# Peptides against a protein of PDB entry 3EFO, part 165

Target 1, 262 residues: chain A of PDB entry 3EFO
Amino acid sequence: SQLADLYKSCETDALINFFAKSAFKAVLHQPLKVIREILVNQTAHMLACYRKNCASPSAASQLILPDSMKVLPVYMNCLLKNCVLLSRPEISTDERAYQRQLVMTMGVADSQLFFYPQLLPIHTLDVKSTMLPAAVRCSESRLSEEGIFLLANGLHMFLWLGVSSPPELIQGIFNVPSFAHINTDMTLLPEVGNPYSQQLRMIMGIIQQKRPYSMKLTIVKQREQPEMVFRQFLVEDKGLYGGSSYVDFLCCVHKEICQLLN

## One batch from the design tools (peptide; made by RFdiffusion4, then SolubleMPNN)

Design b2_p20_6_s3 (from b2_p20_6, 8 letters changed)
Fold by OpenDDE base, seed 2:
Structure b2_p20_6_s3 (fold): chain B 262 residues (1-262), chain A 20 residues (1-20)
Amino acid sequence: as target 1 above (262 residues)
Amino acid sequence: SYVLLDMSKLEEDAAKIVVP
């Protein structure tokens, strides 16, 4: 059917880009609460329509996502939790305006990365490999106290270090003997020159490549105050200011779909 | 083709989705 074909041809990254720009434009004319409700409603309607018209019958206790839209919910949740759409006093007007303007000019690839960052477990790097480490889900559950992770969203880059990160890696990256000696005020990694350092720098370079903005590097130590900022980019987790986790959002979407179809 | 997420094990099923 024409409808089935439409869903097959759907590109989630393009949809998110569209929804983001539409929502951010609407900020000028509508209350944030209304905008968020519209986005959720649109998501539910699209998926409800698919369930009704395109998918095979399934139990009501299941959420059906077309393959082309299987990541729509996670990205939509990220959009909903973006500071531009959050009505919190903790977010400055300037920051909101800045991010709004940035997204309004982003292409599909840029917005995709912006809303769902890359989180790379660099502590697992094979210095003999030229392959980038596989990204992990943007959740605290994927972090480890023994790990070192690089997070990038096209605008910001974070190097997160677990409290128990290997001293040898710390020395390899920072040329210091321990976690405690790491200076988090630095915005550039030292050129230590060992294979691990070189590989990390290469990865950072690759991530920066083809991005329109230069990403400032922030060094983050686990359990230090600045980690709270880093955690905001773990977009699958519950938001600091009341935003839903990915799982919670899926539940919300499912509920809305059921309401539409029942 | 579509993905089925069981609401009773949503976290587990959702974790299987590959996010590019």
Scores: peptide ipSAE 0.661, ipTM 0.970, DockQ to the pose 0.887
Fold by OpenDDE base, seed 5:
Structure b2_p20_6_s3 (fold): chain B 262 residues (1-262), chain A 20 residues (1-20)
Amino acid sequence: as target 1 above (262 residues)
Amino acid sequence: SYVLLDMSKLEEDAAKIVVP
């Protein structure tokens, strides 16, 4: 059917880009609450239509996602949790304006990375391999006290270190004997020159390639104050300012789909 | 052509989705 073909050809990254720009444009003329409701409704309607017209019958207790839109909910939740769409007094008007303008000019690839950061477990790096480590889901549950992770969203880059991160890796990256000796005030990694350091720098370079902005590096120690800023980029978790977790959002979408179809 | 998520084990099923 034509409808089935339409869903098959849908590109989630392009759709999110469109929704983001549409929503951010609407902020000038509509209440934030209304905009958020529209986004949720649109998500539910698209998925409800698919369930009704394209998918085989399934139990009401199941959520059906077309393959082309299987990541739509996670990105939509990220969009809904963006500071531009949040009605919180803690967020300055300047910050809202800044991020709004940034997204309004972003291409599809840029907005994809912006809304869902890349989180890489660099403690698993094989210095003999030229392959990038596989990204993990942006959630605290994927972090470990023994791990070191690199996060990038096209604008910011964070190097997160667990309190029990391997001393050998700390020495390799920072040329210091322990976690306590790491200086988090620096925005550049030292040129230590060993294979691990070189590989990390290479990875950072690859991530930076073809990005319109130079990403500032922030070194973050677990359990220190700057970690709170880092955790805001773990977009699948519950947001600091009342945003839902990914799982909670899926529940919300499922509920609305059921209401539309019943 | 589609993914089924069981609401009774949503966290587990959702974790199987690969996010690029």
Scores: peptide ipSAE 0.658, ipTM 0.970, DockQ to the pose 0.858
Fold by OpenDDE base, seed 4:
Structure b2_p20_6_s3 (fold): chain B 262 residues (1-262), chain A 20 residues (1-20)
Amino acid sequence: as target 1 above (262 residues)
Amino acid sequence: SYVLLDMSKLEEDAAKIVVP
């Protein structure tokens, strides 16, 4: 059917870009709460329409996502949790305005990365491989105290270190003997020159080269205060100021779909 | 095709979705 074909051709990244720009434009004229409600409603309507017209009958206890839109909810949740739409007291008005303007000019690829960061387990790096490590889901559950992770969203880059991160990797990256010796005030990695350091720098370079803006590097130690800033980018987790986890959002969407169809 | 998420095991099912 025509409708089925439409869903098959749907590009979630394009939709998110559209929704983001529409929402961010609406911020000037509508309350944030209303904007968020509209976004959720639109999400639910799209999925409800699919369930009604395209999908085979399924139990009410199941959420049906078109393959083309299977990641729509996670990205939509990220959008809803953005500081532009979900005001946080720790974020200045200027910062919100800045991010708003940035997103308004972002292409599809840029907005995709912006809303859902890359989180790379660099502690698993193979220095002999030119391949980037596979990104993990942006959630605290995917972090490990023994791990080192690089997060990038096109604007910010974080190097997160677990409290039990391997000393050999710490030595390799920072040329210091232990976690405690890492200086988190640094915005650049030292030129250590070993294969691991070089590989990490290469990865960082690759990530940076794909983005129009220079990403400032922030080194984050687990359990230190700056980690709170880092955690804001773990977009699948529950937000501190009303933002839902990915799972909670799925529940919300499912509920609304059911309401629309029943 | 489509993906089915069981609300009773949503975390598990959602985790299976590959996010680019």
Scores: peptide ipSAE 0.648, ipTM 0.969, DockQ to the pose 0.875
Fold by OpenDDE base, seed 1:
Structure b2_p20_6_s3 (fold): chain B 262 residues (1-262), chain A 20 residues (1-20)
Amino acid sequence: as target 1 above (262 residues)
Amino acid sequence: SYVLLDMSKLEEDAAKIVVP
């Protein structure tokens, strides 16, 4: 069917880019609450239409996502939780304005990374391999106290260290004997020169490649105050100021789809 | 082709989705 073909050709990253720019433009003329409601409504309508016209009959207790849109909800939730659409007290008006303008100029690849960061388990690096570590979901549940993670969203880069990070890795990265000796005020990693350090720097370089902005590096220790800033980029988790978790958002979308079809 | 998420085990099913 023509409709089925339409969904097959759908590109989620392009849709998110479009929705983001449309919403951020609307901020100038519409209340934020209304904009968020429209985005949720559009998401639900698209998925409801698919369920009705393209998918095989399924139980009402199931959420059906076409393959082309299987990640639409997670990215949509990220968009809804952005400071431009969801005002946070710790974010200044100038910062919101800045982010709005940035997104308005972003291409599809840039906006995708911006809304859903890359989170890489650096502690799993094999110094004998040139392969990059596979990204994990942006959630606290994927972190480990024994792990070291690199997060990047095209604008910021964070190196998160668990309280029980391996001393040998700490020494390899920072050339210090322990977690306690790491200086979090640094914005550049030291050039230690060992294979692990070199590989990490290579990965950081790859991440920085083809990005329009130079990402500032922030070192974050688990259980220290700056970790709260880092946690804001774990976009699948529940936000502190009205943002839903990914799972909660899926529930919300499912509920609205059911209401549309019943 | 499509993905089915069971609302009774949504967290588990959603975790199976690969996010690029």
Scores: peptide ipSAE 0.659, ipTM 0.970, DockQ to the pose 0.863

Design b2_p20_6_s4 (from b2_p20_6, 6 letters changed)
Fold by OpenDDE base, seed 1:
Structure b2_p20_6_s4 (fold): chain B 262 residues (1-262), chain A 20 residues (1-20)
Amino acid sequence: as target 1 above (262 residues)
Amino acid sequence: SYILLDMENLEEDAEKIVVP
């Protein structure tokens, strides 16, 4: 069908870019609450239309996502939780303006990475392999106290270290004997020169490639105060200022679809 | 082609969605 073909041709990354720019433009003339409601409604309507016209009948307790839009909800939730669309007083006007302008100039690839960061378990690196580690979901549930993770969203880069990170890896990266000796004020990794350090630097370089902005590196120790900032980039989790988790948002979308169709 | 997420097992089913 014509409608089925339309959904098949949809590119979620392009849609998110469009929705983001449209919403951020609307911020200048419409209340934030209204903008958020429109985004949720648009998401629900698109999926409801698919369920009604393209999908085979299924139980009402199931959420149907077309393959081309299977990641639309997760990205939409990230957009909804962006500081530009939040009404919390803790977020400065300057920060809102800054991020709004950044996104307004982003291409599809840039906005995709911006809204959903890459989170890489670098503690699993095979120094003999040229392959990048597979990214994990941006959630605290994917972190481990024994792990070291690199997070990047095109603007910021974080190196997160668990409290029980292997001393040999710490030595390899920072040339210090233990977790306690790591200086989190540094913004550049030392030139240690061992294979692990070289591999990590290569990965960081690859991530930085073709990005319009130079990402500042922030070193984060688990259970220290700055970790709170890092956790804000775990976009699948519940936001600090009341934003929904990915799962909660899926529930919300499902409920909205049911209301539209029943 | 589409994906079915069971709301009773949403957390588990959502894991099947690979985010690029």
Scores: peptide ipSAE 0.644, ipTM 0.970, DockQ to the pose 0.874
Fold by OpenDDE base, seed 2:
Structure b2_p20_6_s4 (fold): chain B 262 residues (1-262), chain A 20 residues (1-20)
Amino acid sequence: as target 1 above (262 residues)
Amino acid sequence: SYILLDMENLEEDAEKIVVP
């Protein structure tokens, strides 16, 4: 059917870009609560329509996602948890205004990275490989106390260090003997010059490549206060300000779809 | 083509969705 073809050709990244800009424009004249409700409603309606008109019958206990839109929920949840759409006093007006303005000018690729960051396990680097490590899901469950992770969303870059990070890697990256000696106030990695350091710098360079903004590097130690800021970018987890986890959001969408169809 | 997520096993099924 024509409708089925439409869903097949759907570009989720473009949709998210559209929804983001639409929502961020609406912030100027609609309450945030209403905007969030509209976004959830639109998501549910779109998926309900597919279930009704395009998909084969399945159990009501199943959520059906067209292949072209399989990542729509995760990105939508990220959008809903963005500071621009949150009604929390902890978020400054300046921060909201800044991010709003940035997103309003973002292309499809930029907004995709912005809403769902890249999280790379740096501790798994093979110094003999020129390939980037495979990104992991943006969740605390993918972190390890023994690991070192690089997170980037096009605006910010974080190097997260587990409390039990290998001393050899710490020495290789920071030229200090231990985790405790790492200075988190620095915004640049030292030029240690060993293969591991060089490869990490190369990776950071690749991530920065073709991005419109220079990403500031923040060093984050596990269990230190600044880690809370880092955790905000673990977008699949429950938000610090009441936002849902990815799984919880899927449940929410499913329930709303069921309400629409039953 | 579409993906089915079972609400009773949602955490596991959601892992099948790869975010680019």
Scores: peptide ipSAE 0.648, ipTM 0.971, DockQ to the pose 0.888
Fold by OpenDDE base, seed 5:
Order: structure tokens, then C-alpha cells, then sequence
Structure b2_p20_6_s4 (fold): chain B 262 residues (1-262), chain A 20 residues (1-20)
């Protein structure tokens, strides 16, 4: 059917880009609450329509996601949790305006990375391999005290270090003997020159490639104050300002779909 | 094709969805 073909051809990254720009444009003329409700409603309606018209019958306790839109909910949740759409006094008008303008000019690839950052387990690097490590889900649950992770969203880059990060890796990256010796005020990695350092730099370079803005590097130690800022980019987790976790959002969407179809 | 997520096992099933 034409409808089935539509869902098959759906490009979620393009949809999210469109939804983001539409929502951010509407911010100037509509209440934030209304905008958020519209986004959730649109998500539910699209998925409800698919369930009704394109999918085989399934139990009410199941959420059906077309393959082409399987990542729509996670991105939509990220959009909903963006500071532009949050009605929180803690968020300054300037920050809201800044983020709004940035997204309004982003292409599909840029907005994709912006809303869902890459989180790379740097501690798993094989210095003999030219392949990038596989990204992990943007959640605290994927972090480890023994790990070192690189997070990038096209605008910011964070190097997160667990409290029990391997000393050999710390030495390799920072040329210091221990976690405690790492200076988090630095915005550039030292030129250590060993294979591990070189590979990390290469990865950072690849991430920076084709991005319109130079990402500032922030070194983050676990359990230090700046980690709070870093954790805001773990978009699958519950937001600091009341945003839903990915799982909670899926539940919300499922509930609304059921309401639409019952 | 589509993916089924069981709401009774959502946390585990959601892991099937990999973000590129």
C-alpha cells in the first residue's frame, strides 16, 4: 500500500530535523507546553497509524515500531528534553535563544548528532586497529569507573574519566601517573606521542571532521562537579529538569497509542 | 518490517534499538 511504502521510505533523521525546526520556530508564538504536547501527539499518531494500517495484529502490551522509525522515539525524547522546549527558570533566555538558533541552521546530520551524542569507550581502543570503537548508548549505565569515554554532540566534546581509570591509559593520554594528577582545566590533550595518544587524537579528529563548529574539549573526572554538566548529555537517562528517560518515554508513547486506538 | 517491544520487558527489549 501507499501508506506502507511511506513508512518504509521514512527517514527518521530528516523527520527529527523537521520536527526540531518546526518546534523551535513555534516557540516564539506558542506556549512550550503546547509545543511539547504536539510533538508527543504527532509521535503517537504516526505510530498508531502504522499499528492500525501497516502492522500485523499484536498484543496491546507491545509497542510496534516500523524499522524505518525505530529510533524516532529516542530522538523525539531528546528533542523534548532540549532546553529550548523546557519551561524551567534555571534555563536562561540567552541559552534558550542560542540553542534555538543553532538548531534552526543545522542540517540533518548535524541535528542527529546534536540530539543524540556519540559516546565512545576510549578505554577499549586497540592501538593496532584503525577502526573506531563502537559507540555505546548515551546512559550512565554504560559508563564504568574503570573506563574512559569520549562524548561528542557536534558542539561539545567531553573526555570522561572514571575514578578507577587505568593508570597506564592515564599515562598514555595525559603523561601523568594517576587520576588525581589530571588537570581538568586543560582544553587540549598533551602531545604525548605514544600509539594510544595518537589513536585518541585520530578519533577526535575524525569526530571533528565535517562539523561546522570546532568542538571544545572538556576533561571530566568522575564524581567532580563538572560531571554534572557531562551527565546532561547522557540523553537516555532521566533529565535534570524533569525530562523522561528513554524507557519512560517509550511507556508514555505506548500509552498514548493505546488511547488513540481504543 | 517492524520491531516489537514488550512493555513488560521494555528495558531489555529497548536494547534492540541501536542508534547509529
Amino acid sequence: as target 1 above (262 residues)
Amino acid sequence: SYILLDMENLEEDAEKIVVP
Scores: peptide ipSAE 0.643, ipTM 0.970, DockQ to the pose 0.885
Fold by OpenDDE base, seed 4:
Structure b2_p20_6_s4 (fold): chain B 262 residues (1-262), chain A 20 residues (1-20)
Amino acid sequence: as target 1 above (262 residues)
Amino acid sequence: SYILLDMENLEEDAEKIVVP
């Protein structure tokens, strides 16, 4: 059907970009709560329409996502959890305004990365390989105390170190003997010059490529205060300020779809 | 094609959705 073809051609990244800009524009004239409700409603309506008109009948206990929109919920949840759409006193007006303006000028690729960061397991790097490590899901569940992870969202870059991260890697990256010796005030990695350091720098360079802004690097030690900031970018987790986890959001969307169809 | 997520096993099923 024509409708089925439409869903097949749907580009979620473009939709998210559109929804983000429309929502961020609406912030000037509508309550945040209403904007969030509209976004959820739009998501549910799109998926409900698909279920009704394009998908084969399935159990009510199942959520049906067209392949082209399979990542719509996760990105939509990220959008909903963005500080621009949150009415928390902990978030300054200036920060909201800043991010709002940034997103309003972002292209599709930029907004995609912005809403769902790349989280790379750096501790798994093979210095003999030119391939980038595969990104892991942006969730605490993917972190390990023994690991080192690089997170980037196009604006910020974080190097997260587990409390039990390998000393040899710490030495390789920072030229210090242990986790305790790492200076988190650094915004640049030292020029250590070993293969691991060079590869990490290369990866960071690749991530920085084609990004309109130079990402500030923040070194984050697990269990230190700055980690709280880092965890805000683990977008699949439950938000610090009331945002839903990815799974919770899927449940929410499913419920709304059922309400629309029943 | 489409993906079916079982709400009773949502955490596991959601893992099948890879975010690029």
Scores: peptide ipSAE 0.640, ipTM 0.970, DockQ to the pose 0.905

Design b2_p20_7_s1 (from b2_p20_7, 9 letters changed)
Fold by OpenDDE base, seed 2:
Structure b2_p20_7_s1 (fold): chain B 262 residues (1-262), chain A 20 residues (1-20)
Amino acid sequence: as target 1 above (262 residues)
Amino acid sequence: SVPHVLIDIDELEKKLEEER
């Protein structure tokens, strides 16, 4: 059927780009609350239509996502949690305006990265490999106190260090003896020149490539105050300003789908 | 049929309750 073909061929990244631009345009004319409701409604309707017309029978407790849209909910939640769509006083008008303008001009690939950052476990690097480490889900649950992670969303780059990061890696990256000696005020990694440092710099370079904006590097130590900024990019977690976690959003979407179909 | 992913919402809700 035409519907089946549609869901088979759907490109979620393009859809999110469209929704983002549509929503961000609507901000000028509609209340934020209404915009958010529309986005959730659209998500629910698309998935309800799939469940009704294309999916095989499944238990009512099961949320069914076509493969082509398996990441739709997570991206949609990220969109909903974006500062442009939030009415929180803690968010400056300038920041909202800036991000709105950026997204309005973003291509599909850029917006995908923007809404769902790359989170790379740097501590797992194989200096003998030219392959990038596999990205992990953007959640605190994927971090480890023993780990070092690089996060990038096309605008910002963070190097997060666990409190128990291996001293040898710290030495390799920063040329300092311990976690405590790392200067978080630096925005550039030192040129240490060892294989690990070189590989990390290479990875950072690859991430920066083909991005329209130069990403400033922020060094983040676990349990220090600036970590709170970093945590905002762990998009699957609950937001600082009351945004839903990915899990929360899935439950919400499922509930709405059920309401539509019952 | 269209390939799909199933998510157990009951399990997720249970997890959420445990995290509260």
Scores: peptide ipSAE 0.423, ipTM 0.889, DockQ to the pose 0.909
Fold by OpenDDE base, seed 1:
Structure b2_p20_7_s1 (fold): chain B 262 residues (1-262), chain A 20 residues (1-20)
Amino acid sequence: as target 1 above (262 residues)
Amino acid sequence: SVPHVLIDIDELEKKLEEER
């Protein structure tokens, strides 16, 4: 069917880019609450239509996502949690204006990375491999006290270190003997010269490649104050300003779909 | 005929309750 073909060919990244720009344009003439409601409703309607017309019968307790839209909810939740669409006094007008303008000029690839960052387990690097480590989900549940993670969203780059990070990796990256000796005020990694350091720098270079903005590096130690800033980019978790987790959003969307179909 | 992913909402809700 025509609908089936539509859902098969859907490009979620393009769709999110469209929704983001549409929503951010609407901010100028519509209340934020209304914009958020529209986004949720649009998401629910698209998925309800699929369930009604294209999906095989399934239990009412199951949310059905076409493969082409399997990441639509997570990106939509990220969009909804963006500061531009949040009415919080803690968020300055300048910050909202800045991010709004940034997104309005972003291509599909840029907006994809912006809304859902890359989170790479650096502690698992194989110095003999030329392949990048597989990204993990942007959630605290994917972090480990023994791990080192690199996060990038096209604008910011973070190197997060667990309190129990391996001393050998710390030495390899920072040329210091322990976690306590790491200087978090630095914005550049030292030129240590060992294979691990070189590979990390290569990865950072690849991430930075073809990005319109130079990403500033922030080194973050677990349980230190700057970690709070880092955690804001764990977009699948609950937001600092009351945004829903990804799981919460899935439940919300499912409920909305059920309401539309029942 | 369209490939799809199924998410068990009941299971998710249970997990949310356990995390609270």
Scores: peptide ipSAE 0.425, ipTM 0.886, DockQ to the pose 0.897
Fold by OpenDDE base, seed 5:
Structure b2_p20_7_s1 (fold): chain B 262 residues (1-262), chain A 20 residues (1-20)
Amino acid sequence: as target 1 above (262 residues)
Amino acid sequence: SVPHVLIDIDELEKKLEEER
């Protein structure tokens, strides 16, 4: 059927790009509350239509996502949590305007990375391998006090260090004896020259490659003040300014779908 | 049929309650 074909061939990244640009255009003539409601409604309607017309019967307690849209909810939640769509006094008009303009000009690949960052466990690097480490989900639950993580969203790059990061890795990356000696004011990694340092630099280079913007590097120590900024990029968690976690959003979407079908 | 993923909402709600 036409509907079945639609859900099989759906490109979520393109859809999110479309929704983002549509929403960000709408902020000029519609209240933010209305825009957010429309986005949630559209998400629910698409999934409700699938459940009704394309999916096999399932328990009411189960949310059904077609494979092509399995990441639609997480990206939609990220969009809803973007500062452009939030009505918080803590967010400056300038910041809203800046991010709005950025997204309005982004291609599909850029917007995908922007809304859902790449989070890489650097502490697991095999210096004998040329492959990038597998990205983990953007949540605090995926971090570890013993770990070192690189986060990038196309605009910003963060190197996050756990309080119990291995001293040998710290020395390998920063050429200092301990976590306490790391200078977080640095925007560039030192040229240490060992295999681990070289591999990390290579990874950073690969991430930067073909991105339209030069990503500034921020060194973040766990439990220090700058970590609060870093945590805003853990998009599956609750936002500082009232945004929902991914889990919360899934429950919300499911509830709305049920309401549409009952 | 269209391939799909199932998410147990009851389990998620339970998780949310435990985190509170």
Scores: peptide ipSAE 0.419, ipTM 0.889, DockQ to the pose 0.893
Fold by OpenDDE base, seed 4:
Formats: sequence, C-alpha cells, structure tokens
Structure b2_p20_7_s1 (fold): chain B 262 residues (1-262), chain A 20 residues (1-20)
Amino acid sequence: as target 1 above (262 residues)
Amino acid sequence: SVPHVLIDIDELEKKLEEER
C-alpha cells in the first residue's frame, strides 16, 4: 500500500529537522506548552496511523515503531527538551534566542547531531586503528567511573573523565600523573605526542571537520561542579529543567497512541 | 510487510520503578 511505502521510506532525520524548525518558528506566536503538545500529538498520530494501518496486531502493552522511525521518539524527546521549548527561568532569553537561530539555519545532518550528541568511549581506543569508536547512548548509565568519554553535538565538545580513569590514559592525554592533577580550565589538550594522544587528537579533528561550527573543548571531571553542564547533554536521561527521560517519553507516546486508537 | 521494532512498555515501566 501507499501508506506502507511511506513508512518504509520515511526519513526521520529530515522529519526532525522539519519539526524543530516548525516548532522554533512557532515559539514567536504560540505558547510553549501548546507547541510541546503539538509535537507530542504529531508523533503519536504518526505512530498510531502506522499501528492501525500497517502493523501486525500486537499486545496493547507494546509500542510498535517502524524501522524507518525507530529513532523518531528519541530525537523528538531531545527536541522537546531543548532550551528553546523549555519555559524555565534558569534559561536565559539570550540562550533561547541563540539556539533558536542556530537551529533555524541547520541542515538535516547538523540538527541530528545537535539534538542527539555523539558520545564516544575514548578509553577503548585502539591506537592501531583509524576507526572511530562506536558511539554509546547518551545516558549516565553508559558512563563508567573508569572511563573517558568524548561528547560532541556540533557546537560543544566535552571530554569527560571518570574519577577512576586509568592513570596511564591521563598521563597519555594530559601528561599529568593523576586525575587530581588535571586542569579543567584548559580548552586545549597538551601536545603530549604519544600514540594515544595523537589518536585522540585525530578523532577530535575528524569530528570537528564535519561540522560548520568550531567546537570549544571543555574538560569535565566527574563529580565536579561543571559536570552538571555536561550531564545536560545526556539527552536520554531526565532533564535538569523538567524534561523527560527517553523511557518516560516512550511511555507517554504509547499512552497517547492508545488513546487515539480507543 | 514493514519492518518494525517492538518495545515492551510494561517492562520499561517496571524497570523505572525498580530504579526509584
């Protein structure tokens, strides 16, 4: 059927880009609450239509996502949690305006990365390989106290270090003997010159060259105050300013779908 | 048929409750 073909060929990244720009345009003349509701409703309607017309019967407790839209909910949740759509006094008007303008000019690839960052476990780097490490889900549950992670969203780059990060890696990256000696005020990695350092720098370079904006590097130590900023980019977790976790959002969407089909 | 992913919402909710 035509509908089945539509869901097979759906480009979720383009759809998210569209929704983002539409929502951010609407901010100028509609209440934020209404905009958020519209986004959720649109998501639910699309998935409800699929469930009704294209999907095989399944248990009521199961959310059904076509493969082409399997990442739609996670990106939609990220969009909903963006500062532009959050009405919190902690978020400055200037920041909202800035991010709004940025997204309004972003292409599909840029917006995708912007809403859902890349989180790379660089502590697993193979210095003999030129391949990027596989990204992990943007959640605290995927971090480890023994790990070192690089996060990038096209605008910001963070190097997160666990409290139990391997001293060898710390030495390799920062040329200091321990975690405690790492200076988080640095915005550039030192030129240590060992293979691991070179590999990390190469990875950072690859990430940067794919983006139109220069990403400032922020070094973050676990359990220090600046980590709170980093945690805001763990988009699958519950947001500091009232955003839902990905799991919560899935439940919400499922509920909405069920209501539509009742 | 359209390939799809199934997510068990009950299981997710249970997991959330356990983590609280």
Scores: peptide ipSAE 0.417, ipTM 0.881, DockQ to the pose 0.863

